# Peptides against a protein of PDB entry 3JWR, part 89

Target 1, 323 residues: chain A of PDB entry 3JWR
Amino acid sequence: TRELQSLAAAVVPSAQTLKITDFSFSDFELSDLETALCTIRMFTDLNLVQNFQMKHEVLCRWILSVKKNYRKNVAYHNWRHAFNTAQCMFAALKAGKIQNKLTDLEILALLIAALSHDLDHRGVNNSYIQRSEHPLAQLYCHSIMEHHHFDQCLMILNSPGNQILSGLSIEEYKTTLKIIKQAILATDLALYIKRRGEFFELIRKNQFNLEDPHQKELFLAMLMTACDLSAITKPWPIQQRIAELVATEFFDQGDRERKELNIEPTDLMNREKKNKIPSMQVGFIDAICLQLYEALTHVSEDCFPLLDGCRKNRQKWQALAEQ
Target 2, 298 residues: chain A of PDB entry 3JWR as posed
Amino acid sequence: TRELQSLAAAVVPSAQTLKITDFSFSDFELSDLETALCTIRMFTDLNLVQNFQMKHEVLCRWILSVKKNYRKNVAYHNWRHAFNTAQCMFAALKAGKIQNKLTDLEILALLIAALSHDLDHRGVNNSYIQRSEHPLAQLYCHSIMEHHHFDQCLMILNSPGNQILSGLSIEEYKTTLKIIKQAILATDLALYIKRRGEFFELIRKNQFNLEDPHQKELFLAMLMTACDLSAITKPWPIQQRIAELVATEFWEQGDQVGFIDFVCTQLYEALTHVSEDCFPLLDGCRKNRQKWQALAEQ

## One batch from the design tools (peptide)

Design b1_p25_2_s4 (made by RFdiffusion4, then SolubleMPNN; from b1_p25_2, 16 letters changed)
Fold by OpenDDE base, seed 5:
Formats: C-alpha cells, structure tokens, sequence
Structure b1_p25_2_s4 (fold): chain B 323 residues (1-323), chain A 25 residues (1-25)
C-alpha cells in the first residue's frame, strides 16, 4: 500500500527528537505516520531490530497492521492508547532504567504486548460482554477481552508479511509468545487486583527478586499495568483530556447498558453522574494507581516521574472534587 | 457459532506449528 511505502521510505527521527523517552510524552500532536515512526524507533533503540534480525518492511507492515486492527469509533481504547502504553513502556525501560533488569526476549514481548494489548477493543468492558451474553463470553469465563486481544495479536504476528518474529528460534518464539500472553492478560484490572498484593508484600518485606521466575512474571504483569494506566501520570492538561476520552467511552457503554440490557449503569458509566468524575478519579488513584507506582519506583527509582505525576493529578482531581 | 471465534490455544498451536515448519524448511 501507499501507506506502507511511505512509512518504509521515511527517515526515522531519533528518540530525542521524538521525545519518546519522556514520561510526559503526548501523542496528541502526532500524525498516524509519526506514531508509526515512533514505534519503529522504539524497536530500534531497544536493539530488537538488530538482535532478532527484523526486516524493516516487515516491521513497518506489522506496525500498520496492528494500528489497522484498532477501531476508529472507540473513544479511548484505540491505537493511540496502545501507542501511549508502548511509549510508557519504552520510557520505563530507557529513562526508568528497567531495560537492564530484563532479557531481550522479555523486552520484545513487552513491547509487542503493549502495542497489541487492546486489539479490536469494542469500547465495552468484560462485564458488558458477559452480561450481553456475547459469544466471546462463552469461550472465556474471565478476562474475556484480553484473551481476544491476544488472539488478535497472534493472528497478526502470523499473517503473511507481518512475521516480525521470524528471526527467532523455536524456543525463543515460544518463550516470547508465552510472555506476550501473560502480559496482555495482565492488563485485566481484575487480575491486577488479585495479584498485586503478592507484589506489594514482596516489596514491603524487601524480598523482591527478579531472578525468581515467578516474581519476574509478577513484575512484568505489574509493569504492563503501570504502562496501561500511565495516562493518570501525565501532565494535568494531558490527563484531563484523556480522562474525557475515558469518560466518553464509559458513558457510551452506560447508554448501551440502559438501552440494550435494561440496567442502570454504575456511576462510573452513568452520563448523568458526570459531576462525580473528580471524586471517582481520586478513588481510582487511591485504590489502584498510587501503590503500584510507589512499588515500581521502589524497583527503579528512575520511574519516580510516574509516581510524581500520579500524586500531582490526585491533588488536581481532589481540588475539583471539593468544588 | 462458537466455531467462528478464535481460540487462544488454537492460535498458539497454529503459530507453533508454523514455526516448526519454517525451521524444518
């Protein structure tokens, strides 16, 4: 396609020029082409292209394929969300200095997972899928959409001309896919809530050890969640705008819940409760976000900007809640 | 039909099979 030709022929700017090492990064001003260029730079600067002998055209096609398989009519869970998740992962690996704590296969898997973790998202949560008795709900009892996202990820990775993992050995390939699966599934907040206690306890007791395979897996899951939720850490103007996108999507679900399922939506998804957003954001930060970024900062102090951003946004939301 | 929907396990097995085939070629 012309899009592929344009991307493949384009000069890829440096990470510095693209500002993709910044935790304060915003994609709002970027074109789709520029987001793809940023993605290429992430793969290159993480040495993934060289170490796994990726063909440039194949990588370009894969990126465009991933982007294409996010829906345009979904307010938040779209390509830009996936891209921002991947950018946060890149920043955490580079600026946050987590890169040296992980293997190349883990880094490869995390970046692919970040970009792929919400593929074909439909703008509704697992609860809606379950309650609507969607066919996907018959395949999986929990993490329904995350399983679907992983399925889509595999489909793309195995599609002709998109096989960015063709340079891997069979064992490397298996390992990478396993980690991708675990990472994508970890983005289900229900699983995060279930597992985070173990992680926090290990940190609290100073028993956290990345050499332990189970703890490594746990850390990768927590890191994925930290990147997935990283909008909460962004500078306030960016946070506000993203929060509006999230609210829009949630309200759309709430509207569908009323219309299609004849149920009253929760406050989070109730358009009539828009005034509750600030207090709900405070609650979300306290219940879900703060301890995660504290723990991540404990693992790597250079991730502090994420924690700091989260704290600052909590203050901003609290101020709005008090009005 | 449920048969029309992808399965994680099915895709994984297919991917592994493809990888094996590629290695054998």
Amino acid sequence: as target 1 above (323 residues)
Amino acid sequence: SLSDFPSVDEYLEAALAAARAAAAA
Scores: peptide ipSAE 0.023, ipTM 0.583, DockQ to the pose 0.014
Fold by OpenDDE base, seed 3:
Structure b1_p25_2_s4 (fold): chain B 323 residues (1-323), chain A 25 residues (1-25)
Amino acid sequence: as target 1 above (323 residues)
Amino acid sequence: SLSDFPSVDEYLEAALAAARAAAAA
């Protein structure tokens, strides 16, 4: 395609120029092409292209395929969300210095997972999928959409001309897919809530050890969540704008819940309760986000900007909640 | 079985409710 030709022929700017190592990064001013260029740079600077012998055209095609398989009519869970998740992962790996703690396969898997973790998202949560009796709800009993996301990821990875993992051995391929699956499934907040206590306890007791395979898996899951939720850490103007996108999508779901399911939406999904957004954001930060970024910062102090951003946004939301 | 665990929304709602309760206390 013309798009592929343009991307493949383009000079990829440096990570510094693209500012993709910054935790404060914003994609708002970037074109789709620029987001793809950023993605190429992430793979390159993480040594993934070289280490796994990726062909440039194949990588370009894969990126465009991933992007294409996000829906444009979804307010938040679209390509830009996936891209921002991946960018946060990249920043955490580079600026946060987590790269030095992980294997190349783990890094490869995490980046692919970050980009793929919401593929074909429909702008509704698992509860809606279940309540609407969607066919996917019959296939999976838990983490319905995350299973679907992984299936989509696997489909793309195996599609002709998109096989960025073709340079891997069979064992490396299997390992990578396992990690990708685990990472994508980990973005189910239900699983996060279930597992985070173990992670926090290990940190609290100073028993956290990345050489333990179980703890490694746990950490990768927590890191995925930290990147997935990283909008909450962004500078306030960016946070506000993203929060609006999230609210838009949630309200759209709520509207559908009323119309299609005859259900009164929860406050989070209720357009009429938009005045509660600030207080809900504070609650979300306290219940879900703060401890995670605190724990992550304990693993790597260089991830502090995520925690700091989260704290600052909590203050901003609290101020709005008090009005 | 993982099927026996609450959905994401149930966990999130419970967590948010707990957070709100804590904030109100």
Scores: peptide ipSAE 0.023, ipTM 0.646, DockQ to the pose 0.072; fails the geometry check
Fold by OpenDDE base, seed 1:
Structure b1_p25_2_s4 (fold): chain B 323 residues (1-323), chain A 25 residues (1-25)
Amino acid sequence: as target 1 above (323 residues)
Amino acid sequence: SLSDFPSVDEYLEAALAAARAAAAA
């Protein structure tokens, strides 16, 4: 395609030029092409292209395929969200120095997972899917959408001309897919809530050890969540704008809940409850985000900007809630 | 329709089969 030709022929700027190592990164000013270029740079600078012998054209096609399989009519859970999740992963790996703690296969899997974790997201949560008796709800009892995202990820990875993992051995391939699956599934906040206690306890007791396979898996899950939620850590103007996108999508779901399911939406998804957004954001930060970024910072102190950003945004949201 | 897509396990099996074939070539 013309798009593929343009991407494949384009000079890929440095990570410094693209600012993709910055925790404060914003994609708002980037074109779709530039986001794809950033993605190429992430794979390259993490040595994934070289170590796993990825063909440039195949990588380009894969990136474009992933991007294409996000819906443009979804306000938040679109390509830009996936891209920002991946960028945060990249920043955490590089600037946060987590790269030094992980294997190349784990890094490969995490980056693929970050880009793929919300593929074909429909702008509604698992609860909506269940209540609407969607066919997907018949396939999976838990993490319905995350299983679907993984299915889409596999479909793309195995599509002709998109096989970025073709350079892996059979064992590496199996390992990578396993980690990708675990990472995508980990983005279900229900699973995060279920598992985070173990992680926090290990940190609290100074018993956290990445050499333990179980703890490694747990850490990868927590890291995925940290990147998935990283909008909450961004500079305040960016955070506000992203919060508006999230609210838009949630309100759209609420509208559909009224229309399609004949139910009153929760406050979070109720357009008429817009004034509660600041207080809800404070609650979200306190209940979900702060402890995670504290624990992550404990694992790697260089991830502190994420925690600091989260704290600053809590203050900003609290100030708005008090008005 | 959603019925047109293989299950996660089917995709995984197909992927593994393809990988094996590629490795054997």
Scores: peptide ipSAE 0.023, ipTM 0.574, DockQ to the pose 0.013
Fold by OpenDDE base, seed 2:
Structure b1_p25_2_s4 (fold): chain B 323 residues (1-323), chain A 25 residues (1-25)
Amino acid sequence: as target 1 above (323 residues)
Amino acid sequence: SLSDFPSVDEYLEAALAAARAAAAA
C-alpha cells in the first residue's frame, strides 16, 4: 500500500527528537504516520530489530496491521491507547532503567504485548460482553476480551508479510508467545486486583527477586498494568483530555446497557453522573494506581515520575471533587 | 478461582463507598 511505502521509506527520527523516552509524552500532536515512526524507533532502540533480525518492511507492515486492527469508532480503547501504552513501556525500560532487569525476549514480548493488548476492542468491558451473551463469552470464562486480544495478536503475527518473529528459534518463539499471552491477559484489572497483593508483599518484605520465574511473571504483569494505566500519571492537561475519552467510552457503554439490556448503569458508566468523575478518579487512584506506582518505584527508583504524576493528578482531581 | 474475587466495578464501588464513609465520619 501507499501507506506502507511511505512508512518504509521514511527516515526514522531519534528517540530524543520524538521524545518517546519521556514519561510526560503526549501523542496528541502526532499523525498516524508519526506514531508508526515512533514505534519503529522503540523496536530499534531496544535492539530488537538487530537482535532478532527483523526485516524493516516486515516490521513496518506489522505495525500498520496492528494499527488497522484497532477500531476507529471507539473513543478510548483504540490505536492511540495501545501506542501510549507501548510508549510508557519504552520509557519505563529506558528512562526507568527496567531494560537492565529483563531479557531481550521479555522486552520483545512486552513491547508486542503493549501494542497488541487491546486489539479489536469494542468499546465495552468484559461485564457487558458477558451480560449481552456475546459468543465470546461462551468461549472464555475469565478475561474474555483479553483472550480475544491475544487471539488477534497471534493472527497478525502469523499473517503473511507480518511475521516479525521469523528470526527467532522455535524455543525463543514459544517463550515469546507465552510471555505475550501472559502480559495481555494481565491487563485484565480483575487479575491485577487478584495478584497485586503478592507483589506488594514481596516488595514490603524486601523479598522481591526477579531471578525467581514466578516473581518475574508477576512483575511483568504489574509492569503491563502500570503502562496500561499510565494516562493517570500524565501532566494534568493530558490527563484531563484522556479522562474525557475514557468517560466518553464508558458513557457510551452505559447508554447501551440502558437501551439494549434494560440495565441501570453503574456510576462510572452513567452519563447522568458526570459530576462524580472527579471523586471517582480520586477513588480509582487510591484503590488501583498509587500503590502500584509506589511498588514499581521501589523496583526502579527511576520510575518515580510515574508515581509523582499520579500523586499530582490525585491532588488535581481532589480539588475538583471538593467544589 | 478468579470468580471468587469481586469484579473491577464492584471493587471500585466498594472502595469509593468506604472512602465516602470515612470522610463522613
Scores: peptide ipSAE 0.025, ipTM 0.612, DockQ to the pose 0.147

## One batch from the design tools (peptide)

Design b1_p26_1 (made by RFdiffusion4)
Fold by OpenDDE base, seed 1:
Structure b1_p26_1 (fold): chain B 323 residues (1-323), chain A 26 residues (1-26)
Amino acid sequence: as target 1 above (323 residues)
Amino acid sequence: AEEAIEEEREKFEKEAEEGKSIWKWV
């Protein structure tokens, strides 16, 4: 395609020029081509292209295929969300120095998972899929959308000309797919809530050890959630704009719940309760976000900008809730 | 405002404990 030719021939700017190492990064001013260039730079600077013998054209095609399999009519859960999740992963690995704690296969899997974790998202959550009796709800009992996202990820990875994992051994390939699956499934907040207590207790007791395979898996899950929720850590103007996109998608679901399912939406999805957004955001930060970024900062102090950003946005939302 | 924030926090915690898919806000 013309898009593939343009991407494959383009000079890829440095990570410094693209600012993709910054926790404060924003994609708002970037074209789709520039987001693809940023993604190439992430793979290159993590040594994934060299270590796994990726062909440049195959990587370009894969990135464009992933981007194409996000819906454009979804306000928040689109390519830009996946791209920002991957950028936060890249920043956490580089600036947050988490790269030194992980294997190359774990890094490869996390980056693929971050880009792929919401593939074919429909702008509705698992609860809507269950209540609407969607065919996907018959295939999976829990984490319905996350299983679908992984299936889409696997389909793309196995598609002709998109096989970025073709340089791996059979054992490396199996390991990578296992980690990708676990990482995508970890983006179900219901699983995060079930598992976070174990992680926080290990941190609190100073018993956290990445040499333990179970604790490694737990850490990768927490890191995925931290990147997926990273919009809450962004500078206030960016946070406000992302919160508007999230609210738009949630209100669209609430409108569908009312019309299609004859259900009164929760306050979170109720367009008429927009005035509760500031208080709900503070509640969300306190219940879900703060302790995660505190624990992540304990594992690597260089991740502090995520915690600091989350705390600053809590104060901003609190001030709006008091008005 | 503090009471309203605490009520919303308690709702999120309860939804968490009930294993409801907490809406990915953010």
Scores: peptide ipSAE 0.200, ipTM 0.810, DockQ to the pose 0.783; fails the geometry check
Fold by OpenDDE base, seed 5:
Structure b1_p26_1 (fold): chain B 323 residues (1-323), chain A 26 residues (1-26)
Amino acid sequence: as target 1 above (323 residues)
Amino acid sequence: AEEAIEEEREKFEKEAEEGKSIWKWV
């Protein structure tokens, strides 16, 4: 395609020029081409292209294929969300110095997972999929959408001309796919809530050890969630704009719940409860976000900007809730 | 405001524990 030719021929700017190492990064001003260039830079600067002998054209095609498999009519869970998740992963690996704690296969898997974790997202949550008796709900009992996202990821990775993992041995390939699956599934907040207590307790007791395979897997899951939620850490103008996108998507779901399912939506999905957004955001930060970024900062102090951003946005939302 | 924030926190925790896919505001 013309898009592929343009991407493959383009000079890829440095990570510094693209600001993709910044925790404060915003994609709002970037074109789709620029987001693809940023993604190439992430793979290159993590040494993934060299270490796994990726062909440049194959990587370009894969990125474009991933981008194409996000829906344009979804307000929040689109390519830009996946791209921002991957950028946060890149920043955490580089600026947060987590790269030195992980293997090349783990890094490869996390980056692929971050870009792929919401593939073909429909702008509705797992609860809606279950209640609507969607065919996907018959395939999976738990984490329905996350299983679908992984299936889409696997489909793309195996598609002709998209095989970025062709340089891996059979064992490396199997390991990478296992980690990708675990990382995508970890983005289900229900699984996060179930597992986070173990992680926080290991941190609290100073017993956290990345050399333990189980603890490594747990850490990768927590890191994925931290990147997936990272919009809450962004500078206030960016946070507020993203919150509007999320609210739009949630209200669209709530409107569908009323119309299609004849149910009253939860306050989170209820357009009539828009005035509760500030208090709900503070509640979300306290229930879900703060402890995660505290624990991540304990593993790597260079991740502090994520925690600091989360705390600052909590204050901003609280001030709005008091009005 | 503090009571409202606590109520919303408890809702999020409960929904998450019940395995309801709490979809992110963020």
Scores: peptide ipSAE 0.188, ipTM 0.809, DockQ to the pose 0.803; fails the geometry check
Fold by OpenDDE base, seed 2:
Structure b1_p26_1 (fold): chain B 323 residues (1-323), chain A 26 residues (1-26)
Amino acid sequence: as target 1 above (323 residues)
Amino acid sequence: AEEAIEEEREKFEKEAEEGKSIWKWV
């Protein structure tokens, strides 16, 4: 395609020029082409292209295929969300110095997972999929969408001209796919909540050990969630704009719940309850986000900007809730 | 405001415990 030719021929700017190592990064001013260039830079600067012998054209095609398989009519769970998740992963690996704690296969898997974790998202949650008796709800009982996202990820990775993993051994390939699956499934917040207590307790007791395979898997899941939620850590103007996109998608679901399912939506999904957004955001930060970024900062102190950003946004949302 | 924040936190925690897909307000 013309898009592929343009991307493959383009000079990829440095990570410094693109500011993709910054935790404060925003994609708002970037074109789709620039987001693809940033993604190439992430793979290159993590040594993934070199270490796994990726062909540049294949990587370019894969990135464009991933981008194409996000829906354009979904307000939040689109390519830009996946791109921002991957950028946070890159920043956590580089600026947060987590790269030094992980294998190249783990890094490869996490970056692919971050870009792929919401593929073909429909702008509705697992609860809606279940209650609407969607065909996907017959395939999977739990983490319905996350299983679908992984299936889409696997489909793309196996598509002609998109096989970025062709340089891996059979064992490396199997390991990478296992980690990708686990990382995508970890983005189900229900699974995060189920597992986070173990992680926090290991950190609290100073018993956390990345040499333990179970604890490594747990850490990768927590890191994936931390990147997926990273909008809450962004500078306030960016946070507000992303919160509006999330609210738009949630209100669209709530409107569909009323029309299609004949149910009253929860306050989070209820357009008429938009005045509760500030208090709900504080509640979400306290219930879900703060402890995660605290624990991540304990694993790597260089991740502190995520925690600091989350705390600052909590204060901003609280001030709005008091108004 | 503190009471409203606490109520929303408790809802998130409860939905979490019930294994409801707590949608990220992120």
Scores: peptide ipSAE 0.202, ipTM 0.815, DockQ to the pose 0.858; fails the geometry check
Fold by OpenDDE base, seed 3:
Structure b1_p26_1 (fold): chain B 323 residues (1-323), chain A 26 residues (1-26)
Amino acid sequence: as target 1 above (323 residues)
Amino acid sequence: AEEAIEEEREKFEKEAEEGKSIWKWV
């Protein structure tokens, strides 16, 4: 395609030029081509292209295929969300110095997972999928969408000309797919809530050890969630704009719940409750986000900008809730 | 405001515990 030719021939700017090591990064001003260039830079600067012998054209095609398999009519859970998740992962690995704590296969898996974790997202949650009796709800009992996202990820990875993992051994490939699956499934906040207590307790007791395979898996799950939730850490103007996109998608779901399912939506998805957004955001930060970024900062102090950003946005949302 | 924030926090915690995909405000 012309798009592939343009991407494959383009000079990829440095990570410094692209600012993709910054926790404060924003994609709002970036073209789709620039987001793809950023993604190439992430793979390159993590040594994944070299270490796993990725062909440049195959990587370019894969990135474009991943981007294409996000829906354009979804307000939030689109390519830009996946891209921002991957950028946060890259920043956490580089600026947050987590790269040195992980294997190359784990890094590869996390980056692929971050880019792929919401593939073919429909702008509705697992609860809607269940209540609508969607065919996917018959295939999976839990984490329905996350299983679908992984299936889409696998489909793309196995598609002709998209096989970025072709340089891996069979064992490396199996390991990578296992980690990708676990990482994508970890983006189900229900699973995060179930597992986070163990992680926080290990941190609290100073018993956290990345040499333990179980604790490693737990950490990768927490890191995925931290990157997936990273919009809450962004500078206020960015956070506010992203929150509007999220609210738009949730209200669209709530409107569908009323129309299609004859169900009154929760306050989170109720357009009539827009005035509760500030208080809901503070509640979300307190319930879900703060402890995670605190724990992540304990694992790597260089991740502090995520925690600091989350705290700052909490204050901003609280000030709006008091108005 | 603080009471409203705590109420919303409790709802989020409950929804998360019930395995309701609390969609990312992220």
Scores: peptide ipSAE 0.218, ipTM 0.822, DockQ to the pose 0.792; fails the geometry check

